# Ledger of designs, part 154: peptides against a protein of PDB entry 6IDX

Target 1, 380 residues: chain A of PDB entry 6IDX
Amino acid sequence: KELAKLSADVTFATEFINMDGIIVLTRLVESGTKLLSHYSEMLAFTLTAFLELMDHGIVSWDMVSITFIKQIAGYVSQPMVDVSILQRSLAILESMVLNSQSLYQKIAEEITVGQLISHLQVSNQEIQTYAIALINALFLKAPEDKRQDMANAFAQKHLRSIILNHVIRGNRPIKTEMAHQLYVLQVLTFNLLEERMMTKMDPNDQAQRDIIFELRRIAFDAESDPSNAPGSGTEKRKAMYTKDYKMLGFTNHINPAMDFTQTPPGMLALDNMLYLAKVHQDTYIRIVLENSSREDKHECPFGRSAIELTKMLCEILQVGELPNEGRNDYHPMFFTHDRAFEELFGICIQLLNKTWKEMRATAEDFNKVMQVVREQITRA

## One batch from the design tools (peptide; made by RFdiffusion4, then SolubleMPNN)

Design b2_p18_2_s2 (from b2_p18_2, 9 letters changed)
Fold by OpenDDE base, seed 2:
Structure b2_p18_2_s2 (fold): chain B 380 residues (1-380), chain A 18 residues (1-18)
Amino acid sequence: as target 1 above (380 residues)
Amino acid sequence: MFEKRKRLQEKAAKEAAA
């Protein structure tokens, strides 16, 4: 107990470390010797002293043994561990992950995000904070090939629902530290959109062109039996497509693929459009047809609007930005749905269409409409 | 502890983006 308190002092820590005191603490953890009276209390103070000593940055985290890591991971994976030991064990694992890629690899083999979910279901917000912080650390230190797996684990309805129900909608005020960890998790989640946001469409990729064609099909051919497409010559088909791409509100009516060569938002805009068309088909068709049947120059160009809105949403959500230590703002909405970005797009594109109508906008007013929509989104 | 954590997370994010 007194050692744990004194370990916060840099002078004491330096002297204690010079006496190999930290090695003694690690061996106490490694031994797992339950024979001592008040073992749990002693262990909790040992782990506190270890953390405080390591916090001075005098000793490398890589000094810890695999046995030590397994013991600490064992305290996190066991359902009936003392809360004081659990809290310190989560903090140690987090610190190990953040400070060492080698320790990350070893820890990622010993623990799963699924095990950490159990620590989110408790009423103790400090335990919840350390659990999310460890998830964030694992996400940050994951190699690029495993980042998508971590993303998928977050996109798992279970983790998201547990965070929403037990953390965000908990009966307690969210402390600043928890808000920061939720912010970090959200930023890391949004950064998964960056790849698609920075992916240019290849105008020569037939599979990508087929997606644009599918958008056309859903908007205009949904009522037509695909069997009765008359064998009208390739030229008449191309001319028909140009008209349809104009009605869809693409800037390039001849080759809509060119509208997706700008990054940002690149292919992410096409992903949003396709999601809207497939998941919210009635909304998509309504938006397209309401603006395709107008001859009054008050048509809202859907394709252009979808691209610029996707870009705007990426700017508002700061997609591709790194977590900032000073921020704690998070959006609870992103914990409500697995495809929350695409759902937000679907809400915002309807808002854009409404605002366009209310303003009686023309194509010349496009930038003005976008500014009004930006202000509406940022105030919501 | 928490302030140091935030700095370490920001550092780790910078290292992961590099």
Scores: peptide ipSAE 0.400, ipTM 0.923, DockQ to the pose 0.968
Fold by OpenDDE base, seed 3:
Structure b2_p18_2_s2 (fold): chain B 380 residues (1-380), chain A 18 residues (1-18)
Amino acid sequence: as target 1 above (380 residues)
Amino acid sequence: MFEKRKRLQEKAAKEAAA
């Protein structure tokens, strides 16, 4: 207890480390010897002292043995561990992951996000905070090839639902530390959209062009089998497509792919449109057909609107922004659905279409409508 | 502890973006 308190002092820490005191603490953890009366209390203070000593940055985190890592991971994976040991073990693992890529690799082999989810289902906010902080650390240190796996783990209905129900909707105020960890998790989740936001459409990519064609098919030929799309359209078909792309409200009616060459929002806008068309097909068809049947210059250009709305949502949500230590603002709505961004897009595109009608807007009013919609979204 | 971790998270994010 006294050691744990004194370990926060840099002068004491320096002297204690110079006496190999930290090695003694690591060996106590590695031994796993439950022979002492009050072992759990002693271990909790040992882990506190270790963490405080390591926080001075005098000793490299890479000094820890694999046995030490396995013991700490064991305290996190065991269901009957004392809360005080669990808290410190989560904090140590977080610090190991953040400070060392080598330790990240070893820890990622020993601990699953599924094991950390169990620590979110408790009423202890401190445990929940450390569990989310460790998830965030694992996400931050994940190599690029594994970031998608972490994304998929977050998109797992289980993790987000547990965060929503047991953390956000808990019967207690969210502390600043928890709010920050939720913010970090949200930022890391939005950063997965950045790749698509910065991906330009290749107008020569047939697979990407086929998505635009699928948007046309769903809007105008919803009952047509996609198998009957002949690749070589006659001149009459090209003229038909140009008309249909105009009715869809693309800026480039001849080659709608050109509308997705601007980044942001790049391909992310096309992803949103395709999601709307497939998941909310009736809403998509309604929006397109209501505007495509108008010859009064009051048609809302769906394609242009969807692109600019996607860009606006990226700006509002600060997609691509790095986690900032001073921020703690998070949006609970993003924990309600696995594809919450696309669902938000689907709500906002309906709002845009409604606002366009209410304003009796023309193409000249486009920027004014977008400004009104921005104000509506940011106030909601 | 928490303040230092916030800085480490921000640092890790900057390093992952570089």
Scores: peptide ipSAE 0.398, ipTM 0.923, DockQ to the pose 0.915; fails the geometry check
Fold by OpenDDE base, seed 1:
Structure b2_p18_2_s2 (fold): chain B 380 residues (1-380), chain A 18 residues (1-18)
Amino acid sequence: as target 1 above (380 residues)
Amino acid sequence: MFEKRKRLQEKAAKEAAA
């Protein structure tokens, strides 16, 4: 107890480390000997002292043994552990992950996000905060190849629902520390969209062009079998498609693929449009057809609007930006659905289309409509 | 503890983006 308190002092820490005191603390953890009187209390103070000592940055985190890591991981993975030990063990694992890539690799083998979800289903917000902080650390240190897999995993979908129900919708105020960890998790989740946002469409890629053709098919030929591949269309068929792409509101009516060559929002805009067309088909068809039937200059260009809205949403949500230590703002709605970004796009494109009508906008008013929509989105 | 953690997270994010 006194050691844990004194370990916060840099002068004491330096002298204690010089006496190999930290090695003694690590060996106490490694021994796992539960036979001592007041073992849980002693262990909690040992872990506190270890954290405070390591926080001075005098000793490298790489000094810890695999046995130490396994013992700490064991305190987190076991369901019946003292809350004081669990809290400190989560904090130690987080610190190990953040300070060392080699320790990250070892910890990622011992602990899964699925095991950490159990620590979110508690009334203790401090435990929940440390659990999310460790998840964030694991996400930050994950190789790029594993980062997408981690996000798509059942554990991530379950994590989202548990955070929503047990943290965000909890019967208690969210503390600043928890709000920051939720913000970090959200930023890391949005950064998975960055790849698609920065992916330029290749106008020569037939598979990507077929997606644009599918958008046209869903809007205008909804009863037609998709198996009617766009064969070598006669010149008349090409002219028909140019009209359809104009009615869809693409800027390039001849080759709509050119509208997706700008990054941001690149292919992410096409992903949003395709999601809307497939998941919310009635909404998509309504938005397209109500503008395609207009011979007046008041048609809302859906294709252009979808691209610029996707870009705007990326800007508002700061997609591709790094977590900032000073931020604590998070959007609870992104924990409500697995494809919350695409659902937000679907809500916002309807808002844009409504706002366009209310303003009686023309193509010349496009930027004014987008500014009004931006203000509406940022106030909601 | 928490303020140091936030800085370490931001640092780790910068290192992962580099």
Scores: peptide ipSAE 0.400, ipTM 0.923, DockQ to the pose 0.950
Fold by OpenDDE base, seed 4:
Order: sequence, then structure tokens, then C-alpha cells
Structure b2_p18_2_s2 (fold): chain B 380 residues (1-380), chain A 18 residues (1-18)
Amino acid sequence: as target 1 above (380 residues)
Amino acid sequence: MFEKRKRLQEKAAKEAAA
């Protein structure tokens, strides 16, 4: 207990480390020997002292043994651990992950995000905060190939639902530290959109062109049996498609793929459009057909609007920005759905279409409509 | 503790974006 308090002092820490005191603490954890009276209390103080000593940055985190890591990971993965040990173990794991890529690799083998979810279902906000902080640390230190797996784990309805119900909608006010960790987690989640936001469409990629064709099919052929596409000559088909792409509100009616070559928002806009068309088909068809049937120059160009709205949402949500230590603002809505960005897009495109009508806008008013929509989204 | 971790997270994010 006294050691744990003194370990916060840099002068004491320096002297204690010079006396190999930290090695003694690590060996105590490594031994796992429950033979001592008050073992749990002693271990909790040992872990506190260890963490405080390491927080001075005098000793590299890479000094810890694999046995030490396994013991600490064991305290986090075991269902019946003292709360005081669990809290310190989560904090140690977070610190190990953040400070060492080598330790990250070892910890990522021993602990899954699924195991950390159980620590979010508790009433202790400190444990919840450390669990989210460890998830964030694992996400930040994940190699690029594993970031998507971490993303998929976050996209799991279970993790988001637990965060939403047990943390965000918990019976306790959210502390600043928790708010920051939720912010960090959200930023990391938005950064997954960056890849698609910065992916240019290849106008020569047939698979990508088939997505645009699918948007056309869903909008205009939804009632037509795909078998009844009349064998109209290639030129008539091309002319028909050009008309359909105009009705869809693409800027390039001949080759809509060109509208997705600009980054941002690149392919992310096409992903949003396809999601809307497949998941909210009635809404998509309604928006497209309502504007395609107009001859009054008050048509809302869906394709252009969807692209610019996707770009605007990326700007509003600061997609690609790094987490800032001073921020704690997070959007609870992004914890409500696995495809929350696409759902937000679906809400905002309806708002845009409504605003366009209310303003009696023409193509010349496009930027004014987008400004009004931006103000509406940012005030909500 | 928490303030140091925020800085470490920001550092880790910068390193991961580089």
C-alpha cells in the first residue's frame, strides 16, 4: 500500500527502479502463488505500484515477460476476479498495447474484444472506461490488415448495443474520461470509411459499373421481369441508359462512373446509394421517380445530391481526422445501428430532397440547398 | 493516468496514420 503511493513520486520511482524493485513486482505477478494471506489485496497493490512505476517512462514496457502478460491477460479473461485486480489489469494491458507493438501482438493473441465486452456489462464506469480504452488501444495498434477485423468486431451489434445500453444509456452520468474513450472509438470507426471515401471508381471496372446499373435497375425496372429486357440494339440500350442516368441525376449521363472518380467521396457515395436502394428500396424508388417524372426544372438530381451529401457528411463527421486528446464529443446515434453512416445518409438524403422541394430549387440553386442542408444537419 | 493515456492514444493514432 505504501509502495503503491510512493511509486507515484518520480524520485522514489527512480530509486526503486535503480534497485531492481520493478523486477521484484513482476516476479510476484508471474509466480501466481495464492498461498499468501490477503493475496488479492497484495496483488492489487503490486499492480498499482507496477503501473505507477511504469508511468514514469523510466523503464521500457518491453521488459515484461510473456508470463507476466499471460497472468495479466488471465485476470481480464477469468470471470471471477477481484474488481481491484481487474481494473488494474485492464489498465496495464492498455498501457502495454499503447507503448509497445511487440506487446500488442502478444496481447492480441491472449485477449479478444469479445472477452472485453463482459467488462462493459458492469455498473462500474471505471472498469467500463478501461475496457473501452483497451479496445481503442487494440484498434490503434492493430496492423492495417487486422483493423478491419477490429472494425467488424465493433460493427457487431452486440458490442454497440452493450455500449449503447450499459454505457451511454446507463443510469449514471458519463464521466469525461468515458466520453473521451467513446469519442476515440467513434473516430476510429469513422476512419474505416476513409478507405472507401478515398477509393476512386475505375470507369473501366465492369463490377463497379454493374453497381450503377443495379441502381438503374432498382429505380426503373423494379416491376419488370428481368427476362423482358427487349433485345433492343446496343445503341438503343445506350441511349436508354443515358436517359435513365440523367433521370437518376448523375452529372455524367453517358458514363456515371466518372462522377465517382473524385475523392472524396469516391466509392463511399456509391456504397451509400446502393445501401439505400437495397435496404430502403421504397424510399429510394420514391426519391428517384418523384424527381424523374418532373419536367418543371425543379428536379432534385439524386446522383449528384448523393455524392455531395456523402462528401458533406464526411466533412461534418470529420472522417479521416485523428483522435484529439482534448475532445469528448461523440454521437450516440452511431451506436444504434451497424450501418449507422448509411442510415444517416438515408435520413439526410430525404431531408435534402424535402429541402429542395421547399426551396423550389433548380440546378442553379444546388449549392444553396446544400448549405441549408448542412445547417440543418449540424443543428440536429 | 488518463491524461497520459489520451496522449498515448493520439500518438498511436498519428503513428498508425503515417
Scores: peptide ipSAE 0.403, ipTM 0.924, DockQ to the pose 0.945

Design b2_p18_2_s3 (from b2_p18_2, 12 letters changed)
Fold by OpenDDE base, seed 3:
Structure b2_p18_2_s3 (fold): chain B 380 residues (1-380), chain A 18 residues (1-18)
Amino acid sequence: as target 1 above (380 residues)
Amino acid sequence: MFKKRKERMEKAAKEAAK
C-alpha cells in the first residue's frame, strides 16, 4: 500500500527501479501463488505500484515476460471475484498495448474482444470504462489490415447493443472518462471511412461506372413498365443518359464519374448514395423524382448535394483526425446503427432537401443552403 | 492513474499519425 502511493513520486520511482524493485513486483505476479490470506489485496497493490512505476517511462514495457502478460490476461479472461485486480489488469493491458507494438501482438493473441464484452455487462462503470479503453487501444494499435476486422467486431450488433443498453442507457450518469472512451471509439470507427473519402473515382473503371448506372436505374427504371426498355439506337441512349444524369443533379451530366474525382469526399459520396438507393429506396426515389420533375429553377441537385453533404459530414465528424484527449462528445446514434455514417447521411440528405424547398433555393443559393444545413446538424 | 494514462494515449496517437 505504501509502495503503491510512493511509486507515484518520480524520485522514489527512480531509486526503487535502480534497486531492481520492479523485477520483484513482476515476479510476484508471475508466481501466481495464492499462499497468503491477503493475496488479493497484496496483488492489487502490487499491480498499482507496477503501473505507477511504469508510468514514469524509465523502464521499457518490453521488459515484461510472456508469463507476466499471460497472468494479467488471465485475470481479464477469467474474471475473478476481485474487481480491484480486474480494474488494474485492464489498465495494465491498455498501457502495454499503447506503449509497445510487440506487446500489442502478444495481447491480441491472448484476449478477444468477446472476452472484453463481458466486462461491459456489469454495473461497475469503472470496469466498463477500462474495458472500452482496452478495446480502443487494441483498435488504435491494430495494423491497417486488421482495423477492418476490429470495425466488424464493433459493427456486431452484440457489442453495439451492449454499449447502448448497459453503458449509454444505463441507470447512471455517464462520467467524463466514459464519455471520452465512447468518443474515442466513435472517432476510431469513423476514421475507417478515410480510405474511401480519399479514394478518387477512376472514370475508366467500369465497375464504378456501373454503380452510377445503378443509381440511374433505381431512380428511373424501377417504376417504368418493362415494355419501354430502350431497344433503340446507341445515340438516343447516350442522349437519354445525359438527360437522366442532369435529372439526378450531377454537375457533369455527360460523365458523372468526374464528380467523384475530387477528394474529399471521393468514393465515399458514391457509397452513401448507393446505400440510400438500396436500403432506403423509397426515400431515394422520392427525393430524385420530386426534384427531377420540376422544370422550375428550384430543383435541388441530388448528386451535387450528396457529394457536398458527404464532405461536410466528414468535416463535422473530423474523419481522419486522431482522437483528442480533451473531447468527450459522442453521438448516441453511432451505437444504434450498423451503418451509422450512411444512416446519418440519409437523415441529413432529407434535411437538406427540405431546407432547400423551405428556402425556395436556386443553384445560386447552394452554399447558403449548405451553411444552414451545417448549423442544423451541429446543433442537433 | 488517469492523468498519466491520458498523456500516454495522446503520445501513442501522435506516434501512430507519423
Scores: peptide ipSAE 0.032, ipTM 0.713, DockQ to the pose 0.699
Fold by OpenDDE base, seed 5:
Structure b2_p18_2_s3 (fold): chain B 380 residues (1-380), chain A 18 residues (1-18)
Amino acid sequence: as target 1 above (380 residues)
Amino acid sequence: MFKKRKERMEKAAKEAAK
């Protein structure tokens, strides 16, 4: 107990470390000997002292043995461990993962996300916070090949449902630290969009061009009898599509694929448009047809708006950026849906279309509308 | 991170000391 308190002092820590004191603490954990009176209390103070000493940054985390890691991982994976030991064990594992890639690899072999999910199903918000913090650490340190697997595990309806029901909708106010961990999880989840955000459309890729054609089909051919497809020459068909792509509000209405060659937002904008068109078809058709029927220069260009909105959302959500330690701005809606980014896009594109009408905007006002929409989204 | 982690551990140590 006194050691754990004194270990917070840098002068004491330096002297204790110089006396191989950390090695003694690690060996105590490694021994696993439950035979001592007050073992749980002693172990909790040992783990506190160890972590306080290591937090001075005097000793490398790589000094810890595999036996030590297995013991700490054992305290997290075993049922009915003392809450005080569990808290400290989660904090130690988080620290190990964050400070050493070698320790990350060893810990990722010993602990599953499924085991950490069990610690979210408790009423103790501190345990929940440490569990999410360790999940976030594992996600952050995962190599690119495993990051997608971790992502898929986060995209699992199960983890999101547990966070939503047991953490966000819990009967307790969310503390600042939990809000920070939820923010970190949100940022790490949205960083999965970075690949699509940075993927340029290939104008020669027929499959990608077929998606743009599908957007046109959903907007304009949904009521057309397939029998009235004018069988006439390729030129009349090209001219027809150019008109349709202009009505869709693409900047390049001759070759809309060119609008998706800019990164960001690249193909992510096309993914959002296709999601809106397939999942919220009535909303999509309404937005497109309402603007396509206008000849008053107050038409909102859907294609251009969708691309610039996708880019803006990526900027607001800091897609591809590391989590900031000072931030705690999590959005509960991102835990409610599997495709939360695309759903957010669907809400924001309606807001943009509304704001455009309210401002009586023209194409010259486009940037002003986007600034107003940015302010609306960032204040919500 | 380190400051918040230290504050968490100090808090946990104070709670375990009660």
Scores: peptide ipSAE 0.029, ipTM 0.643, DockQ to the pose 0.042
Fold by OpenDDE base, seed 1:
Structure b2_p18_2_s3 (fold): chain B 380 residues (1-380), chain A 18 residues (1-18)
Amino acid sequence: as target 1 above (380 residues)
Amino acid sequence: MFKKRKERMEKAAKEAAK
């Protein structure tokens, strides 16, 4: 108890470390000997002292043995552990993961996200916070090859459902630290969109061009049997498509693929448009047809708007950026849906279309509309 | 992050000692 308190002092920590004090603490954990009177209390103070000593940055985390890691991971994976030991063990694992890539690799072999999810299903918000903090640390430190697997595990309906039901919709107010960890998890989840955001469309890729053609088909040919596309000469067909791409509001209505060569938002904008067209077809068709039937210069350019909105959403959500330690703002909606970014896009594109009408905007007002929409999104 | 963590661990140590 006294050691745990004194370990917070840098002078004491330095002297204790110079006396090999950390080695003594690690050996106590490694022994795993539950036969001592007051073992749980002693272990809780040992783990506190160890973490406080290591937080001074005097000793490398790489000094920790595999036996020590296995003991700490064991306290997290076992169902019947004292809450005080569990809390400290989660905190130690988070520190290990954050401070050492070699320890990350070892810890990622010893613990699963499924085991950490069990610690979210408790009434103790501090345990929930440390469990999410460890999940966030594992996600942050995951190599690129494992990041998608981790992402898929986080994208699993189970983790999001548990966070939504047991944390966000819990009967207790969310503390600032939990809000920060939810924000971090959100940022790390959206960083998976970075690859698509930075992927340029190849204007010569037929498969990518077929997606743009599918957007046109869904908007204008939805009632036409695809079999009855009349064999009208290639030139009349090209001229028809140019008109359709103009009505879709692409900047390059001759070759819409060129609008997706700029990164950000690259292919991510096309993914959002295709998702809207397939999943929310009635909403997509309504937005496109409402603007395609106008000849009054008040047409909202859907294609341009979708691209710039995708870019704006990436900026607002900080896609590709590290989470800021000072931020605690998270969006509950991102825990409600598997494709939360695309759903957010679908809500925001409707808001943009509404705002465009309310402002009686023209193409010259485009940047003003986008600024108003940004303010509306950031206030919601 | 570390300061808040230290404060949490110190609080948790005080609570475990009750």
Scores: peptide ipSAE 0.030, ipTM 0.658, DockQ to the pose 0.040; fails the geometry check
Fold by OpenDDE base, seed 2:
Structure b2_p18_2_s3 (fold): chain B 380 residues (1-380), chain A 18 residues (1-18)
Amino acid sequence: as target 1 above (380 residues)
Amino acid sequence: MFKKRKERMEKAAKEAAK
């Protein structure tokens, strides 16, 4: 107990570490020796002292044995563990994952997200916070190739549901640290959009051009069977498409693919448009047709608006930026939808279209409308 | 709550950006 308190002092920590004190603490954990009176209390103080000592950064986290890691992981994976031991074990694992890629690999083999989800189903918000923090650490340190798999996994869907039901919709106020961990999880998830945001459309890629054609088809030819592959487009057919792309509100009516060559938002804008067109088809068709039927200079250019809105959402959400320590703002919608970014886009594009109408905007007012929409989104 | 927890996360984030 006294050691755990003194371990917060850097002078004491330095002397204790120089006396191989950390090695003694690690051996106490490794031994698992339940023969001592008040073992659980002693262990809780040992883990506290260990973490406080390691937090001085004097000793590398790589000094820990595999036996130590397995013992700590064991305290997290057991169904009935002392809350004080569990809390410290989660914090130690978080610190191990954050400070060492080699320890990350070992911990990722010993612990599943499913085991951590069980610690979210408890009433103790501190345990919940440490469990989410460890999930965030694992997500942050995951290799790039595995990050998308982690996000798409059933475990993530289940995780979002559990967080929504047991944390966000819980009968207790969310503490600042929990709000921060929810923010971190949101940022790490939205950072997966960075690749698409920075992907330029290739105007010569037929598969990408077919997506733009599908947007046209859904808007103007919804009753036509896709089996009528447009044969070699006669000049008359190209002229027809140019009109349709103008009605869709693309900047380049001749080759809309050119509108997606700018990064950000690159292909992410096209993904959002396609999602809207497929999942919210009635909303998409309404927005396009309401503006395409206007002979007045008050048409809202959907294509241009969708691109600039996607870029704006990426800026607001800070896509590609690391989690900021001072922030605790999170969007509950992230936990209610699998495709939360695309759903947010679908809400915001309707807001943009409404705001455009209310302002009686013309193409010259485009930037003013976007500024008003930004203020509306950031205040919501 | 451990005093330096926040500092560890900030450090790890900065290291993951490199």
Scores: peptide ipSAE 0.034, ipTM 0.716, DockQ to the pose 0.629

